# Peptides against a protein of PDB entry 3NZW: the designs that were tried, part 8

Target 1, 212 residues: chain A of PDB entry 3NZW
Amino acid sequence: TTTLAFRFQGGIIVAVDSRATAGNWVASQTVKKVIEINPFLLGTMAGGAADCQFWETWLGSQCRLHELREKERISVAAASKILSNLVYQYKGAGLSMGTMICGYTRKEGPTIYYVDSDGTRLKGDIFCVGSGQTFAYGVLDSNYKWDLSVEDALYLGKRSILAAAHRDAYSGGSVNLYHVTEDGWIYHGNHDVGELFWKVKEEEGSFNNVIG
Target 2, 222 residues: chain B of PDB entry 3NZW
Amino acid sequence: QFNPYGDNGGTILGIAGEDFAVLAGDTRNITDYSINSRYEPKVFDCGDNIVMSANGFAADGDALVKRFKNSVKWYHFDHNDKKLSINSAARNIQHLLYGKRFFPYYVHTIIAGLDEDGKGAVYSFDPVGSYEREQCRAGGAAASLIMPFLDNQVNFKNQYEPGTNGKVKKPLKYLSVEEVIKLVRDSFTSATERHIQVGDGLEILIVTKDGVRKEFYELKRD

## One batch from the design tools (peptide; made by RFdiffusion4, then SolubleMPNN)

Design b1_p9_1_s3 (from b1_p9_1, 6 letters changed)
Fold by OpenDDE base, seed 3:
Structure b1_p9_1_s3 (fold): chain B 212 residues (1-212), chain C 222 residues (1-222), chain A 9 residues (1-9)
Amino acid sequence: as target 1 above (212 residues)
Amino acid sequence: as target 2 above (222 residues)
Amino acid sequence: YPSLLPWEL
């Protein structure tokens, strides 16, 4: 898996691959590694598919309960804390989760929290999570700036996942791309890596280690 | 040391069509190198136009299917005989599987039915309850033999329009029930040839708006 | 078999 999220002047970009594996077996190329918790809040998935899918769905329920009880959308801080508290209760039980909770509230603005099954909870501007995270960071860090246009930011997110899909055997399938603003998240499509790779290679003159 | 798990072999396969879905399984049940049964059905009609199979350790599979059938019953009791939708069934099964996260059901689960729009639906589950809706899925012993074939023949992977120099993919389209049945039969006959844990019989459950139909075909009994 | 292993992301 490779997931990433970063803040920039235009909000948050979230980009993820779609490969699931079982050992050396490619279990799926089409897994949704983003949960849409509510129109303003996303969760990303890395690690155990069931652990992430189950508990982030559960998180969605908790976020909805918060909204019903408090008559206000849950903060990104609180949502991430709920998940963090949950996984902390299971510490040592063998959960495998590397998650990002990404959202926009009026109080917080665009916000990203990293939460993992070790109980780590971090607020930050840039995270890459998964087996391909270092590959994604290589591209993301080299091109990131706060003042990116929305178009450039979307491309950078997509391009970073593509780099990871290229180098990480456990990442691939497609890129799912999101832009989060004060008006909520916008889905920017599913981009098949097989097609995207050749397009990017041609347009950039990149990936010259591969002969077409 | 006590090992609570066994492996009863077999293979299952789901394919979704436009307005139908199929879930097929062989009827061979094995332990190690011994055939326990040449006809032990592993694909079940669970009501509400949902068919289910949990392939791997048969004891776990049977337990899971029984629990799900009970869940369907209770859903009717609690919700005025409302039909359980296939997506809700999938979520329910996730909870059944994940409820044993630390002592999993040793099975690959597939369900098939129609979604709320009447479109064919196949959901597959890992042993601990991650699930995905797909157009096709093979599970069990010969899944590694069949799944790539399904990728090619259902999802048209690695197929391109002639004369396009590989630039235009073969367009996706739904398969007819007849085409799907052919693919299922070819899949299982081929798997039977190459896998000792697959054979004897093939049972196919076809889900349409009119209900569940069952077909049976002989496989090699070697 | 792969089908009986938990999926990893």
Scores: peptide ipSAE 0.487, ipTM 0.817, DockQ to the pose 0.944; fails the geometry check
Fold by OpenDDE base, seed 1:
Structure b1_p9_1_s3 (fold): chain B 212 residues (1-212), chain C 222 residues (1-222), chain A 9 residues (1-9)
Amino acid sequence: as target 1 above (212 residues)
Amino acid sequence: as target 2 above (222 residues)
Amino acid sequence: YPSLLPWEL
């Protein structure tokens, strides 16, 4: 898996691959690694597919309950804390989760939290999570600026996942891309890596390690 | 040390069509190199136009199917005989599987049916309850032999329009029930040739708006 | 068998 999220002047970009594996077996190329918790809040998935899918779905239910009880959307801080508290209770049981909770509230503005099954909870501006994270960071860190245009930021997110899909055997399939603003998240499509790679290579003159 | 799991072999396969779905399984049940049964069905009609198979350790598979059937029963009791939708069934099965997250059912689970729009649906589960809706999925012993074939023949992976220099993919389209049955039969006959845990018989459950029908075909008995 | 292993992301 390779997932990333970053804050910039235009909000948050979230980009993820779609491969699942079972050892050396490619189990799926079409897994949804982003949960749409509400129109303003996203969760990303890395690690055990069932652990992430089950508990982030559960998190979605908790966020909805908060909204019903408090008549207000849950904060990104509180949502991420709920998940963090849950995985902390299971510490040592063998859960495998690396997640980013990304969203916008009036109180917080655009916010990203990293939460993993080790009990770590971090607020930050840039995270890459998964087996391909270092490959994504290589591209993302090299090109990131706060002042990126929305177009450039979307491309950078997509391009970083593409780099990881290229180098990480456990990442691939497609890139799912999101832009989060004060008006909520916007889905920016599914981009098949097989097609995207050649397009990017041609347009950029990149990936010169691949001939043809 | 006690090993709670066995492996009863076999293979299952689900394919969704436009207005139908199929779930097929061989009828061989084995332990190690011994054939326990040449006809032990592993694909079941669970009611509400949902068919289910949980392939791997048969004791776990049977237990899971029984629990799901019971869940359907109680769903009717609690919700005024409302039909359980296939997506709701999938969520329910996730909870059944994940409820044993730390002592999993040692199975690959596939269900098939129609979604609320009447479109064919196949859902696949890992042993601990992650799930995905797909057009096709193979599970069990020969899944690694069949799944790439399905990628090619159902989802037309790596197929391109002639004369386009690989620039135009073969377009996706739904397959007819007859085409799907052919693919299922070819999959299982091929798997039987190359995998000792697959053979004897093939049972196919076909789900349409009119209900579930069954077809049976002989496989090699070696 | 791969089908009996949990999926990893």
Scores: peptide ipSAE 0.476, ipTM 0.804, DockQ to the pose 0.940; fails the geometry check
Fold by OpenDDE base, seed 2:
Structure b1_p9_1_s3 (fold): chain B 212 residues (1-212), chain C 222 residues (1-222), chain A 9 residues (1-9)
Amino acid sequence: as target 1 above (212 residues)
Amino acid sequence: as target 2 above (222 residues)
Amino acid sequence: YPSLLPWEL
C-alpha cells in the first residue's frame, strides 16, 4: 500500500493506491483504501485490510453518533482520537493499521491526523503511509510547496502514488484522488496505474528506466 | 502440535452479470490426499435471493453459513420480514468473520445476489472479514489458476482493440448468463486438470429476479 | 493458499 495526504494553501490532497496482497498473491487491484466518513471527513487504510475496513467503518458510526448527540459534525481531532483510543485498547492483540484521518471543520480548518495500531496519533501537514511510503516521500518532498495550485497539488499527489506503485511491488492498481476543502471532499477519479504510467512518462520524459 | 484447522480443498467462483449473478463450486471434499466425498455441496441458497459459499476448512465454512442463515432468520423476525439486501448481508458477514478475528474461520467466503437496483452483485471476503464488491472472484484451491483467467475473460484485462497499436482497450461489457456459464465450466474443467483438490462435480447457483436456479455438471473423477 | 491468507494493504 501507498497512501498520502498533505495540506497546502488550497486544502488537503489525499491520494492512495488500490492493491491488496496476500503474500506474493495480488488479492485485488481495486480496493478502496479511502473511507468517506462524511462529506467533510476521510479515512485512509494501510495494513490489515479487515482491521482497517472494520474499525474505520466503526469510526464512521461513532462520528455519526457524535453528530446526532451534539447536533454538529465531529472535529477531526476528536474523530482521530476515538480511533486512537480504540486501537490503544487493542494494543498487543495484533491489529495492523496505518491510517490518516483527513477533514475540514470550521473550528480546525483543513486537518490531517496520522493514527496507527501502535497507538501513535500525530497531527501534521504531510504524511505518506504504507510499504511504498518512502517512494512517495521521495517525489512529494522534492516538489511540495504550500503555495501549490489545486491543479499542481492534485498532480503531485497522483504522481507520488504513481512513483510508489512503480517501485513498490505491494502497491499498484490505480490511484484514487481526493481534494478536501471547506466545502467538503471532492473525488478526482480513479486513475489506472498502467495508463497513467505511460501518459506521465510521455509528458514528463520520466521513468527512463523503462524503454518504450 | 495440534492444528485446529483442516483443509477440505475445493474451489468456488462468483461472477456478476447485468441482471443476474452466479456462484459455483466443485463438489469434491478431501482430507490430505483422500477424497472424502465426490458430492458434498458447498454453495447454498440462504434465502432473500442470496447465495453463499465459504471454501477452505469445511467445518468452519458450514459453521459460518449456518450462522448467516440464522442471521437472515432473525433479521426477518426483528424487521417485519424485510428482505435482507446483498450489501447488508455482506456487512453482516464481515461482523461474523471479524468476530473471530483472533481465531479466524479458515475460509474464503463469496456471496452472490442482486443489489437494490436489480444488478448482479458478487462480494468476496478474506478470512477475517475484509470485503469487496467485484464483478468476479475465484476462491479456494484453484483460485490462483482461475482468477487470472477471469481477469482476462470477464474484465478483459490485457485485451486491446485490433489495429490500435495497443492504445485502445477492449471495452467492458456485461456477459450473458450463457456466456458466464461457459466461462464457469471452462474454469472448473481446466482447474480439475491441474489441481488434485478440484473435481468430481460442479454445482452452479444462478440468481435472477425470479429466484435461484441450480445447475449441475460432471467433472473428472481422477 | 492465497485465499486463506488475510489481505494486506
Scores: peptide ipSAE 0.490, ipTM 0.817, DockQ to the pose 0.935; fails the geometry check
Fold by OpenDDE base, seed 5:
Structure b1_p9_1_s3 (fold): chain B 212 residues (1-212), chain C 222 residues (1-222), chain A 9 residues (1-9)
Amino acid sequence: as target 1 above (212 residues)
Amino acid sequence: as target 2 above (222 residues)
Amino acid sequence: YPSLLPWEL
């Protein structure tokens, strides 16, 4: 898996691959590694598929209950804390989760929290999570700046996942791309890596390690 | 060290069509190199136009299916005989599986039915309850032999329009029930040839708006 | 079974 999220002047970009593996077996190429918790809040998935899917879905329910009780959308801080508290209670039980909770509230602005099954909870501007994270960071860090246009930011997110899909055997399938603003998240499509790779190679003159 | 799990072999396969879905399984049940039964059905009509199979350790599979059938029964009691939708069934099965997260059911689960729009639906589960809706899925002993075939023949992977220099993929289209049955039969006959844990019989459950139909075909009994 | 391994992301 390779997931990433970063803050920039235009909000948040979230990009993820779609491969699931079981050892050396490619279990799926079409897994949704972003859960749309609500129109303003996203969760990303890395680690155990069931652990992430189950608990992030549960998180969605908790977020909805918050809205019903408080008549206000849950903050990104509170949503991420709920998940962090949950996984911390299971510390040592063998959960495997590396997640980012990304959202936009009027109070917080664009916000990203990293939460993992070790109980780590971090607020930050840039995170890459998964077996391909270092490959994504290589591209992302070399091109990131706060003042990216929305178009450039979307491309950078997509391009970083593509780099990871190219080098990480456990990442691939497609890139799912999101842009999060004050008005909510916008889905920017599913980009098959097989097609995207050749397009990017042609347009950039990159990936010269591959002939053809 | 004591291993609580067995392996009863077999293979299952789900394919979704436009207005139907198919879930098929062989009828062989084995332990190690011994055939326990040549006809032990493992694909079940669970009511509400939902068919289910949980392949792997048969004791766990049977337990899971029984629990789900019971869940359907209670759903009717609690919700005025409302039909359980396939997506709700999938969520319910996730909870059944994940409820044993730390002592999992040793099975690969597939369900098939129609979604709320009347379109064919197949859901597959890992042993601990992650699930995905897909057009097709193979599970069990010969899944690694069949799944690549389904990628090619259902999802048309690695197929391109002639004369396009590989630039235009073969368009996705739904398969007819007849085409799906052919693919299922070819899958299982091929798997039977190459895997000792697959054979004897093939039972296919076809779900349409009119209900569940069963078809049976002989497989090699070697 | 490869299928009996939990999926990893």
Scores: peptide ipSAE 0.485, ipTM 0.812, DockQ to the pose 0.935; fails the geometry check

Design b1_p9_1_s4 (from b1_p9_1, 4 letters changed)
Fold by OpenDDE base, seed 1:
Structure b1_p9_1_s4 (fold): chain B 212 residues (1-212), chain C 222 residues (1-222), chain A 9 residues (1-9)
Amino acid sequence: as target 1 above (212 residues)
Amino acid sequence: as target 2 above (222 residues)
Amino acid sequence: SDSLREWRL
């Protein structure tokens, strides 16, 4: 898996691959690694598929309960804390989760929290999470600026996942791309790596380690 | 076999002066070779003029600090808002740590403040709750690089008066706040040069009778 | 056997 999220002047970009593996077996190329918790809040998934899917779905329920009880959408800080508290209760039990909780509230603005099954919770502007995270960081760090246009930011997110899909055997399939603003998240499509790779290679003159 | 612990790196340092104490830490948070954050503070004001850091596995450190803060809160509830003394805080933290003796918090804990006589105090803890009051202590990734330096520069180990042929030790004296800050900065800048888990920023909390003051300095970001 | 393997993301 390779997931990433970063803050910029235009909000948050979230980009993820879609591959699931079982050892050397590609179990799926079409897994949804983003949970749409509410129109303003996203969760990403890396690690054990069952752990992530089960508990992030549970998180969604908790966020909805908060909304019902408090008559207000939950904050990104509180949502991430709920998940962090949960996994901390299971510390030592062997859960495998690397997640980013990304969203917008009026009080917080665009916000990203990293939460993993070790119990770590970090607030930050840039995170890449998964087996391909270092490959994504290589591209993301080289091109990131706060002042990126929305177009350039979307491309950078997509491009970073593509790099990871290229180098990480455990990442691939397609890139699912999101843009989060004060108006909520916007889905920017599913981009199959098979076509995207060649398109990017031609347009950039990149990936010169591959002939074609 | 499954390992429940991570290592988020970083380094912390406490030094006690005559009427103040300092607790400092870098702001780098890492996993393996990846920098998670360049600014993740790990030294905290816990109230009652007590500052605390638990360095190592960040999840455990955060949990321990939160538990201690809650302990301070309940101490006030149960004892008519009495100020928790630094020595009592140290004992309390021992119990927090030893309560998990068989699944320890994977951290090196240091607290700093003033004792009941107004003197600077630094207490350090092992992962399972042994503690000692000291004039100085380094913890974390670069502790082995810094602690010998502190032995030399705070406690004046292996230093002698000039012209005495090694017969007269350099006398012990308290360092000023300015001198301590210089030592802390030199310690962290030096450690950053030689340890990949230390860098990005340095946050220093200074405890005096007037409260807690914070200072921040940039470190190398490589 | 492969069907019983844990899916990893």
Scores: peptide ipSAE 0.507, ipTM 0.772, DockQ to the pose 0.230; fails the geometry check
Fold by OpenDDE base, seed 3:
Structure b1_p9_1_s4 (fold): chain B 212 residues (1-212), chain C 222 residues (1-222), chain A 9 residues (1-9)
Amino acid sequence: as target 1 above (212 residues)
Amino acid sequence: as target 2 above (222 residues)
Amino acid sequence: SDSLREWRL
């Protein structure tokens, strides 16, 4: 898996691959690694598929309960804390989760929290999470600027996942791309790596390690 | 050291069509190298136009299916006989599986039915409850033999329009029930040839808006 | 069997 999220002047970009594996077996190329918790809040998934899918869905329920009880959307801080508290209760039990909770509230603005099954909870501007995270960081860090246009930011997110899909055997399939603003998240499509790779290679003159 | 799990072999396969879905399984049940039964059905009609199979350790599979059937019953009790949708069934099964996260059901689960728009639906689960809706999925002993074939023949992977220099993919389209049945039969006959845990009989459950029907075909009995 | 493996992301 490779997931990433970063803040910039235009909000948050979230980009993820879609491959699931079971050892050397490619279990799926079409897994949804982003949960749409509410119109303003996303969760990303890396690690055990069931652990992430189950508990982030559970998180969604908790976030909805918060809205019902408090008549207000849950903060990104609180949502991430709920998940963090949950996995902490299971510490040592063998959960495997690397998640990012990304969202927008009026109070917080665009916000990203990293939460993993070790109990780590971090707020930050840039995270890459998964087996391909270092590959994504290589591209993302090299090109990131706060002042990126929305178009450039979307491309950078997509391009970073593509780099990881290229180098990480456990990442691939497609890129699912999101842009989070004050008006909520916007889905920017599913981009098959098999097609995207050649497009990017041609347009950039990149990936010269591969002969077409 | 006691091992609570067994492996009863077999293979299952689901394919979704436009307005139907198919879930098929062989009827061989084995332990080690011994055939326990040449006809032990493992694909079940669970009501509400949902068919289910949990392939791997048969004891776990049977337990899971039984629990799900009970879940369907209680859903009716609690919701005025409302039909359980296939997506809700999938979520329910996730909870059944994940409820045993730390002592999992040793099974690959597939369900098939129609979604709320009347389109064919196949959901597959790992042993601990991750699930995905797909157009097709093979599970069990010969899944590795069949799944790549399904990628090619259902989802048309690696197929391109002639004369396009590989630039235009073969367009996706739904298969007819007849085409699907052919693929299922070819899949299982081929798997039977190459895998000792697959054979004897093939039972296919076809889900349409009119209900569930069953077809049976002989496989090699070697 | 491969089908009985936990899926990893």
Scores: peptide ipSAE 0.527, ipTM 0.829, DockQ to the pose 0.949; fails the geometry check
Fold by OpenDDE base, seed 5:
Structure b1_p9_1_s4 (fold): chain B 212 residues (1-212), chain C 222 residues (1-222), chain A 9 residues (1-9)
Amino acid sequence: as target 1 above (212 residues)
Amino acid sequence: as target 2 above (222 residues)
Amino acid sequence: SDSLREWRL
């Protein structure tokens, strides 16, 4: 898996691959590693598929209950804390989760929290999570600027996942791309890595380690 | 050290069509190298136009299916005989599986039916309850032999329009029930040839708006 | 060939 999220002047970019594996077996190329908790809040998944899917869905329910009880959208801080508290209770039980909770509230603005099954909860501007995270960081860190245009930011997110898909055997399939603003998240499509790779190679003149 | 799990072999396969879905399974039940039964059905009509199979350790599979059937029963009691939708069934099964997260059901689960728009639906589960809706999925002993075939023949992977220099993929299209049955039969006959835990018989459950139909075909009895 | 493995992301 490779997931990433970063804040910039235009909000948040979230990009993820779609491969699931079971050892050397490619279990799926079409896994949805972003949960759309509500129109303003996203969760990303890395680690155990069932652990992430089950508990992030549970998180969604908790967030909805918050809205019903408090008549206000849950904050990104609170949502991430709920998940963090949950996994911390299971510490030592063997859960495997690397998650990012990304969203917008008027109070917080665009916000990203990293939460993992070790009990770590971090607020930050840039995170890459998964077996391909270092490959994504290589591209993302080299090109990241706060003042990126929305177009450039979207491309950078997509391009970073592509780099990881290229180098990480456990990442691939497609890139799912999101842009989060004060008006909520916007889905920017599913980009098959097989097609995207050749497109990017041609347009950039990159990936010269591959002949084609 | 005691191993609580067995492996009863077998293979299952689900394919979704436009207005139907198919879930098929062989009828061989095996332990190690000994055939326990040549006809032990493992694909079940669970009501509400939902068919289910949990392949792997048969004791766990049977337990899971029984629990789900019971869940359907109680759903009717609690919700005025409302039909359980396939997506709700999938969520329910996730909870059944994940409820044993630390002593899992040793099974690969597939369900098939129609979604709320009347389109064919196949959901597959790992042992601990992650699930995904897909057009097709193979599970069990010969899944690794069949799944690549389905990638090619259902989802048309690595197929391109002639004369396009590989730039235009073969367009996705739904398969007819006849085409699906052919693929299922070819899948299982091929798997039977190459895997000792697959064979004897093939039972196919076809779900349409009119209900569940069953078909049976002989496989090699080697 | 064990298809009963947990999916990893």
Scores: peptide ipSAE 0.527, ipTM 0.823, DockQ to the pose 0.878; fails the geometry check
Fold by OpenDDE base, seed 4:
Structure b1_p9_1_s4 (fold): chain B 212 residues (1-212), chain C 222 residues (1-222), chain A 9 residues (1-9)
Amino acid sequence: as target 1 above (212 residues)
Amino acid sequence: as target 2 above (222 residues)
Amino acid sequence: SDSLREWRL
């Protein structure tokens, strides 16, 4: 898996691959690794598929209950804390989760929290999570700046996942891309890596280690 | 060292059509190299036009199917005989599986039916309850032999329009029930040739708006 | 069997 999220002047970009594996077996190329908790809040999935799906869906329910009880959308901080508290209770039990909770509230603005099954909870501007994270960081860090246009930011997210898909055997399938703004998240499509790779190679003159 | 799990072999396969879905399984049940039964059905009609199979360790599979059938029953009791939708069934099965997260059901689960729009639906689960809706899925002993075939013949992977130099993919289309049955039969006959845990018989459950139909075909008994 | 493996992301 490779997931990433970063803050920039235009909000948050979230990009993820779609491959699931079972050892050397490609279990699926079409897994949805982003949960749409509400129109303003996203969760990303890395690690055990069931652990992530189950508990992030559960998180969605908790977030909805918050809204019903408090008549206000839950903060990104609170949502991530709920998940963090939950996984911490299971510390040592063998859960495998690397998650990012990304969203917008009027109180916080665009916000990203990293939460993993080790009990770590971090607020930050840039995270890459998964077996391909280092490959994604290589591209993302080398091109990131706060003042990116929305178009450039979307491309950078997509391009970073593509780099990881190219080098990480456990990442691939497609890139699912999101842009989070004050008006909520916007889905920016599913981009098949097979097609995207050749397109990017041609347009950038990159990936010269591969002969077309 | 004690191993609480067994492996009873077998293979299952689900394919969704436009207005139907198919879930098929062989009827062989084995332990190690011994055939326990040549006809032990592992695909079940669970009511509400939902068919289910949990393939792997048969004791766990049977337990899971029984629990789900019971869940359907109680759903009717609690919700005025409301039909359980296939997507709700999938969520319920996730909870059944994940409820044993730390001592999992040693099974690969597939369900098939129609979604709320009347379109064919197949959901597959890992042992601990991750799930995905797909057009097709193979599970069990010969899944690695069959799944690539389904990628090619159901989802038309690596197929291109002739004369386009690989620039135009073969368009996706729904398969007819007859075409699906042919693919299922070819899948299982092929798997039987190369896997000792697959054979004897093939039972296919076809779900349409009119209900569940069963078909049976002989496989090699070697 | 391989099909009984936990899916990893």
Scores: peptide ipSAE 0.525, ipTM 0.824, DockQ to the pose 0.943; fails the geometry check

